# Designs tried in a protein design run: peptides against a protein of PDB entry 4HTP. Part 120

Target 1, 231 residues: chain A of PDB entry 4HTP
Amino acid sequence: SQTVASHVPFADLCSTLERIQKSKGRAEKIRHFREFLDSWRKFHDALHKNHKDVTDSFYPAMRLILPQLERERMAYGIKETMLAKLYIELLNLPRDGKDALKLLNYRTPTGTHGDAGDFAMIAYFVLKPRCLQKGSLTIQQVNDLLDSIASNNSAKRKDLIKKSLLQLITQSSALEQKWLIRMIIKDLKLGVSQQTIFSVFHNDAAELHNVTTDLEKVCRQLHDPSVGLSD

## One batch from the design tools (peptide; made by RFdiffusion4, then SolubleMPNN)

Design b2_p19_8_s4 (from b2_p19_8, 11 letters changed)
Fold by OpenDDE base, seed 4:
Structure b2_p19_8_s4 (fold): chain B 231 residues (1-231), chain A 19 residues (1-19)
Amino acid sequence: as target 1 above (231 residues)
Amino acid sequence: AEEEEELRKLWQEILAEER
């Protein structure tokens, strides 16, 4: 079945997240999120024009925006150190080189940018001159790969985990990888609260999530902003 | 392939209109 997520580039989500992060005020952050959300809903209506009662929703995007609320996908088993080693290998970085050391010692303030402790930002600057300018992944493909990683982590299939990670990395820009890393680590640093995200999504979203703790149900039941829980 | 490209264009148009 066709989903919105199968047609939305992951790059567009990342660009939205980048805009949100760079925005200083709450209102501006909300605006950027709303623009993406409204686009998603409009596209949903167009895509499913002839199909009633579809289960498709904003969930594929929401679970990437609020990764700390993910309950369907199990733990990735991925830490910053693992990613650092992977990047060093993949990019063939000298182990004693500046970039390798930056990745491994990401917590040490060695740079002028004040990005100490933010592995994703450190990775971004290492990747920027080395990676594709534009990625090719859809939101669905990203979620599929993340599902694969979680499943293979549970199954202790390290080789398959690496394979999926390589697919993510090789098909993503530096900016997309920055956000992907943050999604995996479950810290987006958007500067906007979960409550704000829910409030923008739907007036009843926070309440429904508090009761169900099910992000998919929230996205599905409250897909239409004009239809409340009591409707 | 043609349908996929059309949908991709539609998404980009929608997104551009909201920005």
Scores: peptide ipSAE 0.705, ipTM 0.955, DockQ to the pose 0.927
Fold by OpenDDE base, seed 5:
Structure b2_p19_8_s4 (fold): chain B 231 residues (1-231), chain A 19 residues (1-19)
Amino acid sequence: as target 1 above (231 residues)
Amino acid sequence: AEEEEELRKLWQEILAEER
């Protein structure tokens, strides 16, 4: 069936996350999240104008914003070291060169940016002069590729994992890859709590999640902010 | 293809209005 996620560029989610991360204070962070959420809801209403019983919800985006709460797909089996090696290969970086060493030794302060220990930021600066300026993936396509990675990890198909990762990388900007890496590693560093995200989404979201631990159910049942859990 | 492009434009318009 038709979904909002199949039409929303992954780049627009990433730009929102970047705005949240750069914002100082809870109120400004909330504003940026609310702007994206309200846009999603408005688009949902337009897309599903003649269909009131759809199962489509904010879940495809929410599971990327709160990747620690992911329960539908299994583990990716991907760590920073694997990504470092993949980037060195893909970008044809000299193994003894500065950029390859930055990726492999991301925990050690080597540069002026103060990004030691944050692999995604290290990768961003390596990728920025080498990647597309704008990606082409939708949120649905990103989730499909992540599903493929998790499934193939379970099946021990390393070749197919690499294939899906290459598709993600080659179709994404440096900024999109920064956030994609953080989604895979499950650490977005937004500076806003899970409770805050749920509270902005719906007043009853935190309560329903605490009971069900089902992020899709939370997004589906509480997709309308005016309809409460007890209604 | 035409419908997909129109939906993409609609999303961009909605997002721009909220920002």
Scores: peptide ipSAE 0.705, ipTM 0.955, DockQ to the pose 0.921
Fold by OpenDDE base, seed 1:
Structure b2_p19_8_s4 (fold): chain B 231 residues (1-231), chain A 19 residues (1-19)
Amino acid sequence: as target 1 above (231 residues)
Amino acid sequence: AEEEEELRKLWQEILAEER
């Protein structure tokens, strides 16, 4: 079946997240999220105009925006150190070189950007001159690859984990990889609370999530912002 | 392929209008 996520570029989600992060105030952050959400809903209506009983929802995007609430897929088993080593290998960085050391010692201040402790930002600057300018993955494809990683982690298939990671990396821009890293590590640093995200999504979203702890159910049941939980 | 391209264009148009 057709899904919105199968047509939405991961790049567009990442650009939205970047805008949110760069925004100074809560209101501006909310505006950028709302713009993406409203676009998603409008596209959903167009895509499913002849099919009213679909299970498609904002869930594929929401689970990437709120990765700490992920319950469907198991843990990735990926930490910053693993990613650092992977990038050093993939990019053929000299092990004693500046960029390799930045990735490995990401907690130590080494530059003017003040990115100490933020592995994703350090990775971004290393990747920016080395990666493609625009990625090719959809949100669905990203989720499929993340599902593969989680499944293979559970099965202790390290080689297959690496394969899926390489596919993500080689098909993503530096900016997309920054956000992908943050999704995997489950810390987006958006500067907006979970409650704010839920409130913008639907007035009843926080309540339903508190009861069910099921992000997919929240997205499906409260897909229409005009239809309340009690309706 | 044609349908996918049309849908991708539609998404970009929708997104651009909201921004």
Scores: peptide ipSAE 0.704, ipTM 0.954, DockQ to the pose 0.923
Fold by OpenDDE base, seed 3:
Structure b2_p19_8_s4 (fold): chain B 231 residues (1-231), chain A 19 residues (1-19)
Amino acid sequence: as target 1 above (231 residues)
Amino acid sequence: AEEEEELRKLWQEILAEER
């Protein structure tokens, strides 16, 4: 049961997202997304060269890029305040210290960066000088951990939620954590619309999603950009 | 293990070619 997501580093998705965010124009943003998508499809073809009837698709990545459209996974029950407290604990930050206060008061920062209201950016700058580990997670592993968080939230298992979060954090770079936070909070701030993402993925993607609201179905059915809904 | 490493390498090569 091999999947593309089991071989793609989460770091590579994050670097793509970072490139998209830093790009100024729509065309440049689209280019970076297309490069990643085309790489995914090319790898899919290589991985599944002898198996045409597979359910594997871009879905594992797409659900992280468009987290607001997630319907399979239940709510995480995680807010910025929870993450702030977790980082303060994990990093052993003094409660009255500058960095702890930055995390807790992320909406009104008094610092060198104009990142007011963006918790992920605040967290990134706190983590950057402290997070020395290289990211090792695949996209599949990230999704598995997020599934665990959602399941445990539903089951009211706070201890297990914390465990999964710690696994994510300890195996991720500061940059990866920035994007992971945005995925959890469901606000990536890419500067490109959902419609644009769908349009780049497949010409019929927006239409199929509007009818089904099933992101996995969209990714599977429209995996091949040359095969339309009517085909 | 060897197959997994080759697949990881293949992904990196593909990604590098697209960028």
Scores: peptide ipSAE 0.707, ipTM 0.955, DockQ to the pose 0.931

## One batch from the design tools (peptide; made by RFdiffusion4, then SolubleMPNN)

Design b2_p20_1_s1 (from b2_p20_1, 9 letters changed)
Fold by OpenDDE base, seed 2:
Structure b2_p20_1_s1 (fold): chain B 231 residues (1-231), chain A 20 residues (1-20)
Amino acid sequence: as target 1 above (231 residues)
Amino acid sequence: EWEELQKEWEEKIKKMEEEN
């Protein structure tokens, strides 16, 4: 069955997240999230116009926006050091070069950008002059690759983990990779709370999540913003 | 940039509405 996530570029989500992060005010951050969500719902309605009983929901996007609430996908087993080494290898960076050292020593940045301890930002600046300007992955494809990474981590298949990571990296822009790293590390630094994200999604979302701890159930049961838990 | 992305979404939605 066709899903909204199979049609939405991962770049569109990343652009939204970037706007949310850059926005100073809470109201502006909320606006950017709401605009993405509204577009998703409109797309869902158009895609599923002739199908009443669909299980498709905002879950594929929500689990990337709130990666700390992920319960379906197991641990990736990926840390910043592993990603640093992978980028050095993939980009053929001199090991003693400035960019390799930035990736390895991301906690003590020597640069003017104040990105101390934010590996994703350090990676972004290294990747920006070296990678594609626009990625080709959909939200569905990103989730499939992340599922593969988690599954292979559980199976201790390091070679297959590397393969899936390389596919993510080679098909993504620097901006998309910045956000992908933050999703894997489970720290988006959006400057909005989980409660705010839930409140924009649905009035009952925070309550349902507190009871069920199941993000997929929250997205599916509260797909329609006009239909509450008591309806 | 957002206006362009929004326009792309609107065009995709319109196309799906025409095909259904």
Scores: peptide ipSAE 0.136, ipTM 0.734, DockQ to the pose 0.969; fails the geometry check
Fold by OpenDDE base, seed 4:
Formats: sequence, structure tokens, C-alpha cells
Structure b2_p20_1_s1 (fold): chain B 231 residues (1-231), chain A 20 residues (1-20)
Amino acid sequence: as target 1 above (231 residues)
Amino acid sequence: EWEELQKEWEEKIKKMEEEN
């Protein structure tokens, strides 16, 4: 069945997240998230206009925005050091070169950007001058690849993990990769709380999540902002 | 309606990319 996530570019989500991160005030952060959510709901209504009882929801996006709440997908088993080594290999970086050392030593100050400890930002600056391709992935495709990574991690299939990571990397811009890394590491650094995200999504979202701990159920049951838990 | 909405989304994405 067709889903909104199959039509929404991953680039749009990343651009939204970037705007949220760069915004100073809570109100502005909320505005950017709300605009994305409203567009998603509008797409849902258009896509499913003639369909009854669809299971499609904001879940594909929400699980990327709140990756700490992921319960369907198992652990990726991926750390910053693994990603650093992968990028060094993929980009053919000299192992003793400046950029390779930045990636490997991401916890130490590397100079002018003050990005110590933020691997995704360090990776972004390494990738920015080297990524020649525009991102082409949808949110659905990103989730499919992340599902593959998690499944193969549980099955101890390291080669297949690498394959899926390479597919993500080679089809993503530097900005998209920055956010993808943060999703995998489960730290988006948006400067907005989980509670705020839920409150913008639906007034009852936090409550339903506290009871069910099921992000998909939250997104599905509270898809309509006008229909509450009691309805 | 769907085609118009898709175009609107694409334009929105483009604008957001230019601002980032």
C-alpha cells in the first residue's frame, strides 16, 4: 500500500531538523516542526482520500525524530568509531591525514568549529566538500535501510550491515548524512524536548505513549489532532 | 489535487534547502 513516507524526500525531514536546530527560541523550533507535520497530514489526506481505515501515519517520520523511543527496530550496533572507519574507507582518506584524524578523534577539539564530541557535525564538514550527489532517498527508503541494518545486526551479518550503510551514504547529501548519523546514534540535539514534540503532534500523545510505550500506536491512534483518546 | 499538493511540497523543500 502507498504511504506518505514513500513520497516524502528524506531531505525535507533533514532540512526541517536543521531549521529546528538552528532556531534559538522554543516557539520557532515548534513552528518548523508544526509546518512539517501539517504538510504530512495534508499529504495523508490527499493520498488516502478514497481509502478507508488506512494504517498509514506519521510514524515513519516520528521514529526518526524521536529515535530514542524506537521499539520495533532492534539496536543498530553502530558506534561513531565504526562510522569513522567506514568514511575513511569510502572517501579514500589518508589514515594519517587531517580529516581521518578528525573523524577518529571526534571527542577532542579539532580547531575552529567547536564541534568536539559531535561526530555528526565533524562528519558533515568532512563530507560537505566531497559529496557530489544530491540526496534521492525517501523517508520510507531510509527506514527500510535502517530496518535492514537492525535486522542484520541481530543476525550478526556484518557484511550486510555495511552494504545497507553504503547505500544510505552514497544516496545522501552531507546534510542528510549528518542527520542520519544522529538518528543512528539516537541524539538529534534539536534543543526541544520529547514532551514538546508530542504536545505539538497531539495533546494526548504524551499520555498515550506513557501507557503504551508504542510510538506507532501513538501516531496511528492520534493521527487526527481533533480526535482525542476519549473519542 | 494530489499532483498540486506534491508540487507544493517540492517547492517547500526547495525553499528550505536554499535557506539552510
Scores: peptide ipSAE 0.034, ipTM 0.644, DockQ to the pose 0.062; fails the geometry check
Fold by OpenDDE base, seed 1:
Structure b2_p20_1_s1 (fold): chain B 231 residues (1-231), chain A 20 residues (1-20)
Amino acid sequence: as target 1 above (231 residues)
Amino acid sequence: EWEELQKEWEEKIKKMEEEN
Protein backbone atom coordinates (compact mmCIF):
# COMPACT_ATOMS: atom_id res chain seq x y z
CA SER B 1 0.00 0.00 0.00
CA GLN B 2 1.18 3.52 -0.80
CA THR B 3 2.19 5.65 2.15
CA VAL B 4 2.93 9.35 2.48
CA ALA B 5 6.45 8.36 3.55
CA SER B 6 7.00 6.64 0.18
CA HIS B 7 6.43 9.98 -1.58
CA VAL B 8 8.23 12.40 0.74
CA PRO B 9 11.96 12.86 0.11
CA PHE B 10 14.15 12.44 3.16
CA ALA B 11 15.76 15.71 2.06
CA ASP B 12 12.50 17.55 2.83
CA LEU B 13 12.47 16.30 6.41
CA CYS B 14 16.16 17.18 6.80
CA SER B 15 15.57 20.67 5.41
CA THR B 16 12.76 21.17 7.94
CA LEU B 17 14.94 19.92 10.80
CA GLU B 18 17.74 22.25 9.67
CA ARG B 19 15.35 25.22 9.75
CA ILE B 20 14.13 24.25 13.22
CA GLN B 21 17.72 23.96 14.47
CA LYS B 22 18.74 27.33 12.98
CA SER B 23 15.71 29.13 14.41
CA LYS B 24 16.43 30.84 17.72
CA GLY B 25 12.90 31.38 18.95
CA ARG B 26 10.49 28.70 20.13
CA ALA B 27 7.74 30.19 17.99
CA GLU B 28 9.82 29.93 14.80
CA LYS B 29 10.83 26.36 15.62
CA ILE B 30 7.18 25.43 16.15
CA ARG B 31 6.17 27.15 12.91
CA HIS B 32 8.62 25.12 10.82
CA PHE B 33 7.47 21.86 12.39
CA ARG B 34 3.80 22.78 11.96
CA GLU B 35 4.30 23.67 8.30
CA PHE B 36 5.85 20.26 7.60
CA LEU B 37 3.13 18.46 9.56
CA ASP B 38 0.32 20.36 7.84
CA SER B 39 1.78 19.55 4.44
CA TRP B 40 2.03 15.89 5.45
CA ARG B 41 -1.62 15.80 6.56
CA LYS B 42 -2.79 17.47 3.36
CA PHE B 43 -0.81 14.99 1.30
CA HIS B 44 -2.27 12.12 3.34
CA ASP B 45 -5.80 13.34 2.66
CA ALA B 46 -5.09 13.59 -1.07
CA LEU B 47 -3.32 10.21 -1.26
CA HIS B 48 -6.00 8.35 0.71
CA LYS B 49 -9.07 10.29 -0.44
CA ASN B 50 -10.91 7.14 -1.56
CA HIS B 51 -9.62 4.86 1.21
CA LYS B 52 -11.26 5.08 4.65
CA ASP B 53 -9.43 2.35 6.54
CA VAL B 54 -5.76 3.20 6.19
CA THR B 55 -3.06 2.57 8.78
CA ASP B 56 -0.83 5.24 7.26
CA SER B 57 0.08 8.08 9.61
CA PHE B 58 2.81 10.56 10.53
CA TYR B 59 4.62 7.71 12.34
CA PRO B 60 7.38 7.23 9.70
CA ALA B 61 8.43 10.86 10.18
CA MET B 62 7.69 11.08 13.92
CA ARG B 63 9.96 8.13 14.74
CA LEU B 64 12.82 9.97 13.00
CA ILE B 65 12.02 13.27 14.76
CA LEU B 66 11.73 11.58 18.18
CA PRO B 67 14.18 8.67 17.75
CA GLN B 68 14.62 8.31 21.52
CA LEU B 69 11.00 7.10 21.67
CA GLU B 70 11.58 4.31 19.14
CA ARG B 71 10.22 1.01 20.50
CA GLU B 72 9.62 -0.98 17.32
CA ARG B 73 13.25 -1.12 16.17
CA MET B 74 15.89 -2.80 18.23
CA ALA B 75 19.15 -1.01 18.96
CA TYR B 76 21.33 -0.12 15.97
CA GLY B 77 24.56 -0.88 17.81
CA ILE B 78 26.16 2.10 16.06
CA LYS B 79 28.34 4.65 17.83
CA GLU B 80 30.21 7.72 16.62
CA THR B 81 33.51 5.83 16.55
CA MET B 82 32.06 3.23 14.20
CA LEU B 83 30.75 5.93 11.88
CA ALA B 84 34.08 7.75 11.99
CA LYS B 85 35.93 4.61 10.91
CA LEU B 86 33.36 3.92 8.21
CA TYR B 87 33.70 7.43 6.77
CA ILE B 88 37.49 7.25 6.84
CA GLU B 89 37.32 4.00 4.89
CA LEU B 90 34.57 5.08 2.48
CA LEU B 91 36.05 8.48 1.70
CA ASN B 92 39.58 7.06 1.58
CA LEU B 93 40.77 9.64 4.09
CA PRO B 94 44.40 9.47 5.20
CA ARG B 95 44.40 8.07 8.75
CA ASP B 96 46.81 10.75 9.91
CA GLY B 97 45.05 13.45 7.90
CA LYS B 98 43.16 16.40 9.35
CA ASP B 99 39.70 15.14 8.36
CA ALA B 100 40.20 11.64 9.75
CA LEU B 101 41.51 13.08 13.01
CA LYS B 102 38.52 15.46 13.21
CA LEU B 103 36.13 12.52 12.94
CA LEU B 104 38.00 10.37 15.46
CA ASN B 105 38.61 13.20 17.94
CA TYR B 106 35.18 14.81 17.57
CA ARG B 107 34.90 15.40 21.34
CA THR B 108 37.94 17.68 21.46
CA PRO B 109 37.92 19.59 18.20
CA THR B 110 40.78 22.03 17.68
CA GLY B 111 38.68 23.97 15.19
CA THR B 112 37.02 27.39 15.46
CA HIS B 113 33.49 26.19 14.68
CA GLY B 114 32.44 25.46 18.28
CA ASP B 115 31.09 22.05 17.22
CA ALA B 116 32.80 20.28 20.11
CA GLY B 117 31.13 16.97 20.88
CA ASP B 118 28.70 17.11 17.95
CA PHE B 119 29.88 14.32 15.67
CA ALA B 120 27.15 15.03 13.11
CA MET B 121 28.34 18.61 12.58
CA ILE B 122 31.96 17.53 12.24
CA ALA B 123 30.91 14.85 9.77
CA TYR B 124 28.88 17.41 7.83
CA PHE B 125 31.91 19.61 7.17
CA VAL B 126 34.00 16.63 6.10
CA LEU B 127 31.21 15.35 3.84
CA LYS B 128 30.09 18.65 2.29
CA PRO B 129 32.84 18.83 -0.37
CA ARG B 130 32.69 15.06 -1.04
CA CYS B 131 29.01 14.09 -1.19
CA LEU B 132 26.06 14.46 -3.55
CA GLN B 133 24.26 17.79 -3.55
CA LYS B 134 20.87 16.08 -3.52
CA GLY B 135 19.93 12.73 -2.01
CA SER B 136 17.57 10.21 -3.59
CA LEU B 137 16.00 8.50 -0.56
CA THR B 138 12.41 8.76 0.60
CA ILE B 139 11.45 8.70 4.27
CA GLN B 140 10.16 5.15 3.78
CA GLN B 141 13.44 4.00 2.22
CA VAL B 142 15.39 5.51 5.11
CA ASN B 143 13.16 3.69 7.59
CA ASP B 144 13.56 0.42 5.67
CA LEU B 145 17.34 0.74 5.78
CA LEU B 146 17.27 1.60 9.49
CA ASP B 147 15.04 -1.43 10.13
CA SER B 148 17.59 -3.56 8.29
CA ILE B 149 20.41 -2.18 10.42
CA ALA B 150 18.55 -2.88 13.66
CA SER B 151 17.59 -6.40 12.58
CA ASN B 152 21.11 -7.24 11.43
CA ASN B 153 22.58 -5.83 14.63
CA SER B 154 20.38 -8.21 16.62
CA ALA B 155 21.52 -11.05 14.36
CA LYS B 156 25.19 -9.95 14.72
CA ARG B 157 25.55 -9.61 10.93
CA LYS B 158 28.14 -6.83 10.78
CA ASP B 159 28.66 -7.16 7.04
CA LEU B 160 24.96 -6.53 6.35
CA ILE B 161 24.94 -3.56 8.74
CA LYS B 162 27.81 -2.07 6.76
CA LYS B 163 25.96 -2.71 3.50
CA SER B 164 22.86 -0.83 4.68
CA LEU B 165 24.95 2.03 6.05
CA LEU B 166 26.75 2.33 2.73
CA GLN B 167 23.41 2.54 0.94
CA LEU B 168 22.31 5.35 3.27
CA ILE B 169 25.59 7.24 2.89
CA THR B 170 26.01 6.93 -0.88
CA GLN B 171 22.44 8.07 -1.57
CA SER B 172 22.43 11.06 0.80
CA SER B 173 23.71 14.62 0.73
CA ALA B 174 25.99 15.92 3.47
CA LEU B 175 23.03 17.67 5.10
CA GLU B 176 20.92 14.51 5.00
CA GLN B 177 23.79 12.53 6.51
CA LYS B 178 24.15 15.07 9.33
CA TRP B 179 20.54 14.46 10.31
CA LEU B 180 20.72 10.72 9.68
CA ILE B 181 23.66 10.50 12.09
CA ARG B 182 21.66 12.40 14.71
CA MET B 183 18.71 10.04 14.19
CA ILE B 184 20.94 6.98 14.65
CA ILE B 185 22.64 8.45 17.73
CA LYS B 186 19.15 9.56 18.93
CA ASP B 187 20.03 13.21 19.58
CA LEU B 188 18.64 15.76 17.12
CA LYS B 189 19.53 18.89 19.11
CA LEU B 190 16.49 20.72 17.73
CA GLY B 191 16.14 22.98 20.75
CA VAL B 192 12.49 21.97 21.30
CA SER B 193 11.21 19.52 23.88
CA GLN B 194 9.37 16.27 23.24
CA GLN B 195 6.35 17.87 24.92
CA THR B 196 6.43 20.73 22.42
CA ILE B 197 6.56 18.32 19.46
CA PHE B 198 3.60 16.38 20.85
CA SER B 199 1.61 19.52 21.63
CA VAL B 200 2.01 20.75 18.06
CA PHE B 201 1.11 17.33 16.65
CA HIS B 202 -2.08 16.93 18.74
CA ASN B 203 -3.40 18.31 22.03
CA ASP B 204 -3.86 14.78 23.41
CA ALA B 205 -0.61 13.31 22.05
CA ALA B 206 1.46 13.66 25.22
CA GLU B 207 -1.28 12.07 27.33
CA LEU B 208 -1.78 9.14 24.96
CA HIS B 209 1.96 8.56 24.73
CA ASN B 210 2.30 8.63 28.52
CA VAL B 211 -0.31 5.88 28.80
CA THR B 212 0.65 3.69 25.83
CA THR B 213 4.34 4.47 25.21
CA ASP B 214 3.46 3.57 21.61
CA LEU B 215 4.47 6.27 19.15
CA GLU B 216 2.74 4.56 16.22
CA LYS B 217 -0.52 4.35 18.15
CA VAL B 218 -0.24 8.03 19.03
CA CYS B 219 0.31 8.98 15.40
CA ARG B 220 -2.50 6.75 14.12
CA GLN B 221 -5.19 7.51 16.70
CA LEU B 222 -4.47 11.23 16.74
CA HIS B 223 -3.91 11.67 13.01
CA ASP B 224 -6.74 14.21 12.79
CA PRO B 225 -5.97 17.24 14.97
CA SER B 226 -9.71 17.92 15.35
CA VAL B 227 -10.55 14.46 16.75
CA GLY B 228 -9.64 13.96 20.40
CA LEU B 229 -9.25 10.87 22.60
CA SER B 230 -12.79 11.31 23.92
CA ASP B 231 -14.32 11.37 20.49
CA GLU A 1 14.12 27.52 0.14
CA TRP A 2 11.04 26.65 2.19
CA GLU A 3 8.78 28.36 -0.31
CA GLU A 4 10.22 26.12 -3.01
CA LEU A 5 9.62 23.04 -0.86
CA GLN A 6 6.08 24.16 -0.13
CA LYS A 7 5.47 24.63 -3.83
CA GLU A 8 6.84 21.17 -4.55
CA TRP A 9 4.50 19.67 -1.94
CA GLU A 10 1.56 21.61 -3.32
CA GLU A 11 2.34 20.29 -6.79
CA LYS A 12 2.56 16.72 -5.45
CA ILE A 13 -0.74 17.13 -3.60
CA LYS A 14 -2.38 18.51 -6.72
CA LYS A 15 -1.10 15.57 -8.74
CA MET A 16 -2.50 13.11 -6.20
CA GLU A 17 -5.87 14.88 -6.23
CA GLU A 18 -5.96 14.66 -10.02
CA GLU A 19 -5.12 10.95 -10.03
CA ASN A 20 -7.87 10.06 -7.53
Scores: peptide ipSAE 0.222, ipTM 0.790, DockQ to the pose 0.922; fails the geometry check
Fold by OpenDDE base, seed 5:
Structure b2_p20_1_s1 (fold): chain B 231 residues (1-231), chain A 20 residues (1-20)
Amino acid sequence: as target 1 above (231 residues)
Amino acid sequence: EWEELQKEWEEKIKKMEEEN
């Protein structure tokens, strides 16, 4: 069955997240999230116009926006040091070169950007002159690749983990990779609380999540903002 | 940049509405 996530470029989510991060005020951050969510709901209504009782929901996007609440997908087993080594190999960076050292020593302030300790930002600046301007992945494809990574980590298949990571990296822009790294590490640094994200999604979302701890159930049961838990 | 993205979504939505 067709899903909204199979039609939405991952780049669109990343652009929204970038705008949220750059916004200083809570109201502006909320506006950017709401605009993306409203567009998603409109697309859902158009896609499923003649189909009642679909299981499709905002879950594919929500699990990337709130990756710390992921309970379906197992641990990736990926840390910043692994990503640094992968980028050095993939980009053929000299090991003693400036960019390789920035990636490996990401915790040490080496530059004027104040990005110390933020591996994703350091990676972004290394990738920006070297990567595609626009990625080709949908939200569905990103989730499928992340599922593959988690499954293969559980199975201790390091070669298949590397294969899926290479597919993500080679089909993504520098900006998309910045956000992908933050999703994998489970720290988006959006400057909005989980409660704020839930409150914008649905008035009862925080309550349902507190009881169930199931993000998919929250997205599916509260898909319609006009239908409450008691309805 | 957001206005362009919104326009692309509106065009996709419109296309889906016309095909259904």
Scores: peptide ipSAE 0.176, ipTM 0.775, DockQ to the pose 0.969; fails the geometry check

Design b2_p20_1_s2 (from b2_p20_1, 9 letters changed)
Fold by OpenDDE base, seed 4:
Structure b2_p20_1_s2 (fold): chain B 231 residues (1-231), chain A 20 residues (1-20)
Amino acid sequence: as target 1 above (231 residues)
Amino acid sequence: SMEELKEEWEKKIEEIEKKN
């Protein structure tokens, strides 16, 4: 069956996340998230018009926004050092060059941006002049690739992990890759709390998550903001 | 319609991208 996630470009989510991150005030951050969520719900209603028994929900996006709450897919087994090496290889960066060293030593500030310790930002600036193409992935495709990575990590299939990573990288802009990295590392640095995200999504979301620890159930059961847990 | 909704979504995202 068709899902909203199969229609929403991953770039759209990344743009939203970028705006949230750049926003200084809580209210502005909330506004950006709410706008994306409202669009998603409207799209869902249109896509599933006259179909009441769908399991489709905001879950595909929510699990990327709150990756630390992911319970369906197992660990990726990917660290910053692995990504650094992969980028050096893929981009054919000189090993002793500035950009390669920035990726490998991402914790050491070498530039004026103050991005020390934020590998995703370091990677972004390395990728920006090299990734000129627009991203082509949908949210569903991103999740499928991430599922593949987790599954292959569990199966100790390093070659297949690399394959999926390459698909993600080669089909993503520098900005999208910044956010992909943060999703994989499970630190989005949005400057908004998990509780705020849940509260904006649904008034009962935090409570239901505390009981079930199931992000998909939260998204499905509380898909309609007007229907509560007690209803 | 679905098409109208897609166009609305696209326009909205374009606005977001311009502000990035």
Scores: peptide ipSAE 0.109, ipTM 0.674, DockQ to the pose 0.062
Fold by OpenDDE base, seed 1:
Structure b2_p20_1_s2 (fold): chain B 231 residues (1-231), chain A 20 residues (1-20)
Amino acid sequence: as target 1 above (231 residues)
Amino acid sequence: SMEELKEEWEKKIEEIEKKN
């Protein structure tokens, strides 16, 4: 069955997240999220126009936007230090070189940009001159690879974890990797609260999530912004 | 069509990128 997530480039989500992060005001941040969501809903309606009982929803995107609320996918077992080592290996960075040291010592302020403690931003600047300008992954493909990582982590298959990570990295731009890292680490730094994201998605979303703690149920049951819980 | 919707989506994304 076709899903919206199978058609939406991961780059589009990352571009939206980048705009949200760069926006200064709450209202502008909300606008960018709403525009993405509205486009998603319009695409959903078009994709499923002749289909009844569709289980497709905003969930594939929402679980990447609110990764701390992920309950279906098990832990990745990935930390910043693992990613640093992976990038050093993948990019063949000298171990004593400036870029390798930036990745390994990401908590230490070494630069003028104030990015100390934000591994994703440090990685972005290292990757920018070395990576593809545009990625090729859809949101569904990203989720599939993340599922693989979580599954292999549970099975203690380190080699397969590395393989899936390499697939993500090699098919992603520097900007996409910045956001992918933040999704894996579960800290997007958007400057908007979880409650704000839910309120924009649906008026009843926060309440339903508080009761069910199931992000997929929230996205499915409240897919239509005009239909409430009492309806 | 699905292609038209995709193009509209892409166009909208491009417009937002130009404004940033």
Scores: peptide ipSAE 0.071, ipTM 0.656, DockQ to the pose 0.061
Fold by OpenDDE base, seed 3:
Structure b2_p20_1_s2 (fold): chain B 231 residues (1-231), chain A 20 residues (1-20)
Amino acid sequence: as target 1 above (231 residues)
Amino acid sequence: SMEELKEEWEKKIEEIEKKN
């Protein structure tokens, strides 16, 4: 079945997240999120114009925006150290080189940008001059690969985990990888609360999530912003 | 820009509408 997520580039989500992060005011952050959400809903309406009973929703994007609320996908088993080692290998970085050390010692302040402790930002700066290809992944493809990682982690298939990670990395820009890392680590640092994200999505979203703890159910049941829980 | 992104999405929507 066709989904909105199968048509939306992952780059579009990442660009939105980048704008949200760079915005100083809450109002601006909300605006950027709302614009993305509105575009998604419009696309949904066009895609499913002749289909009334679809299960498609904002869930594929929402679970990437609020990765700490992920309950469907099992643990990735991926930490910053693993990613650091992977990037060192993939980029053929000298182990004792500046960039390798930055990735391994990401918690230690090494630069003027104050990015200490933010592995994704450190990775971004290492990747930026080396990653020249434009990202080609859709949101659906990203979720499929993340599902694969989680499943293979549960199955203790390290080789398949690496394969999926390599596919994500090789098909993503430096900016997309920055956000992908944050999604995997479950810390986006958007500067906007979970409650704010829910409130923008739907007025009843926070309440429904508090009761169900099911993000997919929240996205599906509250797909229409004009239809409430009591409707 | 957000405007460029919006235009890109609008074009995609139009393409889908033409296929329907």
Scores: peptide ipSAE 0.245, ipTM 0.824, DockQ to the pose 0.799; fails the geometry check
Fold by OpenDDE base, seed 2:
Structure b2_p20_1_s2 (fold): chain B 231 residues (1-231), chain A 20 residues (1-20)
Amino acid sequence: as target 1 above (231 residues)
Amino acid sequence: SMEELKEEWEKKIEEIEKKN
């Protein structure tokens, strides 16, 4: 089925997240999120203009923005140490080299950037000179690959997990990988609360989520900001 | 930039609207 997520580049979401993170004020952070959401809703309306009863919603994006609330896919089984080893292998980094050591010892301050403890930022700087400038994945494709990772983790298929990770890595820019890592680790560090994200999405979103704990249901039922739960 | 992203999305929306 045709979805908004199948048309939206993952890069666009990552660019939005980057802007949110770089913004100092709450109002500016909210503005960037709202702009992305509004564009998504407009695209949805255009895409589904002649279709009734579509199940498509903001959920594919929302579950990446609020990965802590993910309930559909199981645990990835991926930690920073695993990603570090994967990158060292994939990029053929010397084991005793500066970049390999940065990835492995990401918690220890080794550089001038002050990114100690933030694996995604450390990875970004290692990847930046080595990766594509622009990725090719859509939000749908990213979610499909993440679903594959979670499923294969549950099935203890390490080789297939690696395969999906390699697809994500090889088709993503350094910036996209930074955010992908944060999504997998479930810590985006946006500087905005879950409540703020919900409030921007829909006035009733926080309440509905508190009752249902179903992020997809929240996105589907409250896709129209003008239609409340009581309507 | 956000403006560039907005323009890209607007263009995509227009393309879909023309097909419908």
Scores: peptide ipSAE 0.057, ipTM 0.701, DockQ to the pose 0.868

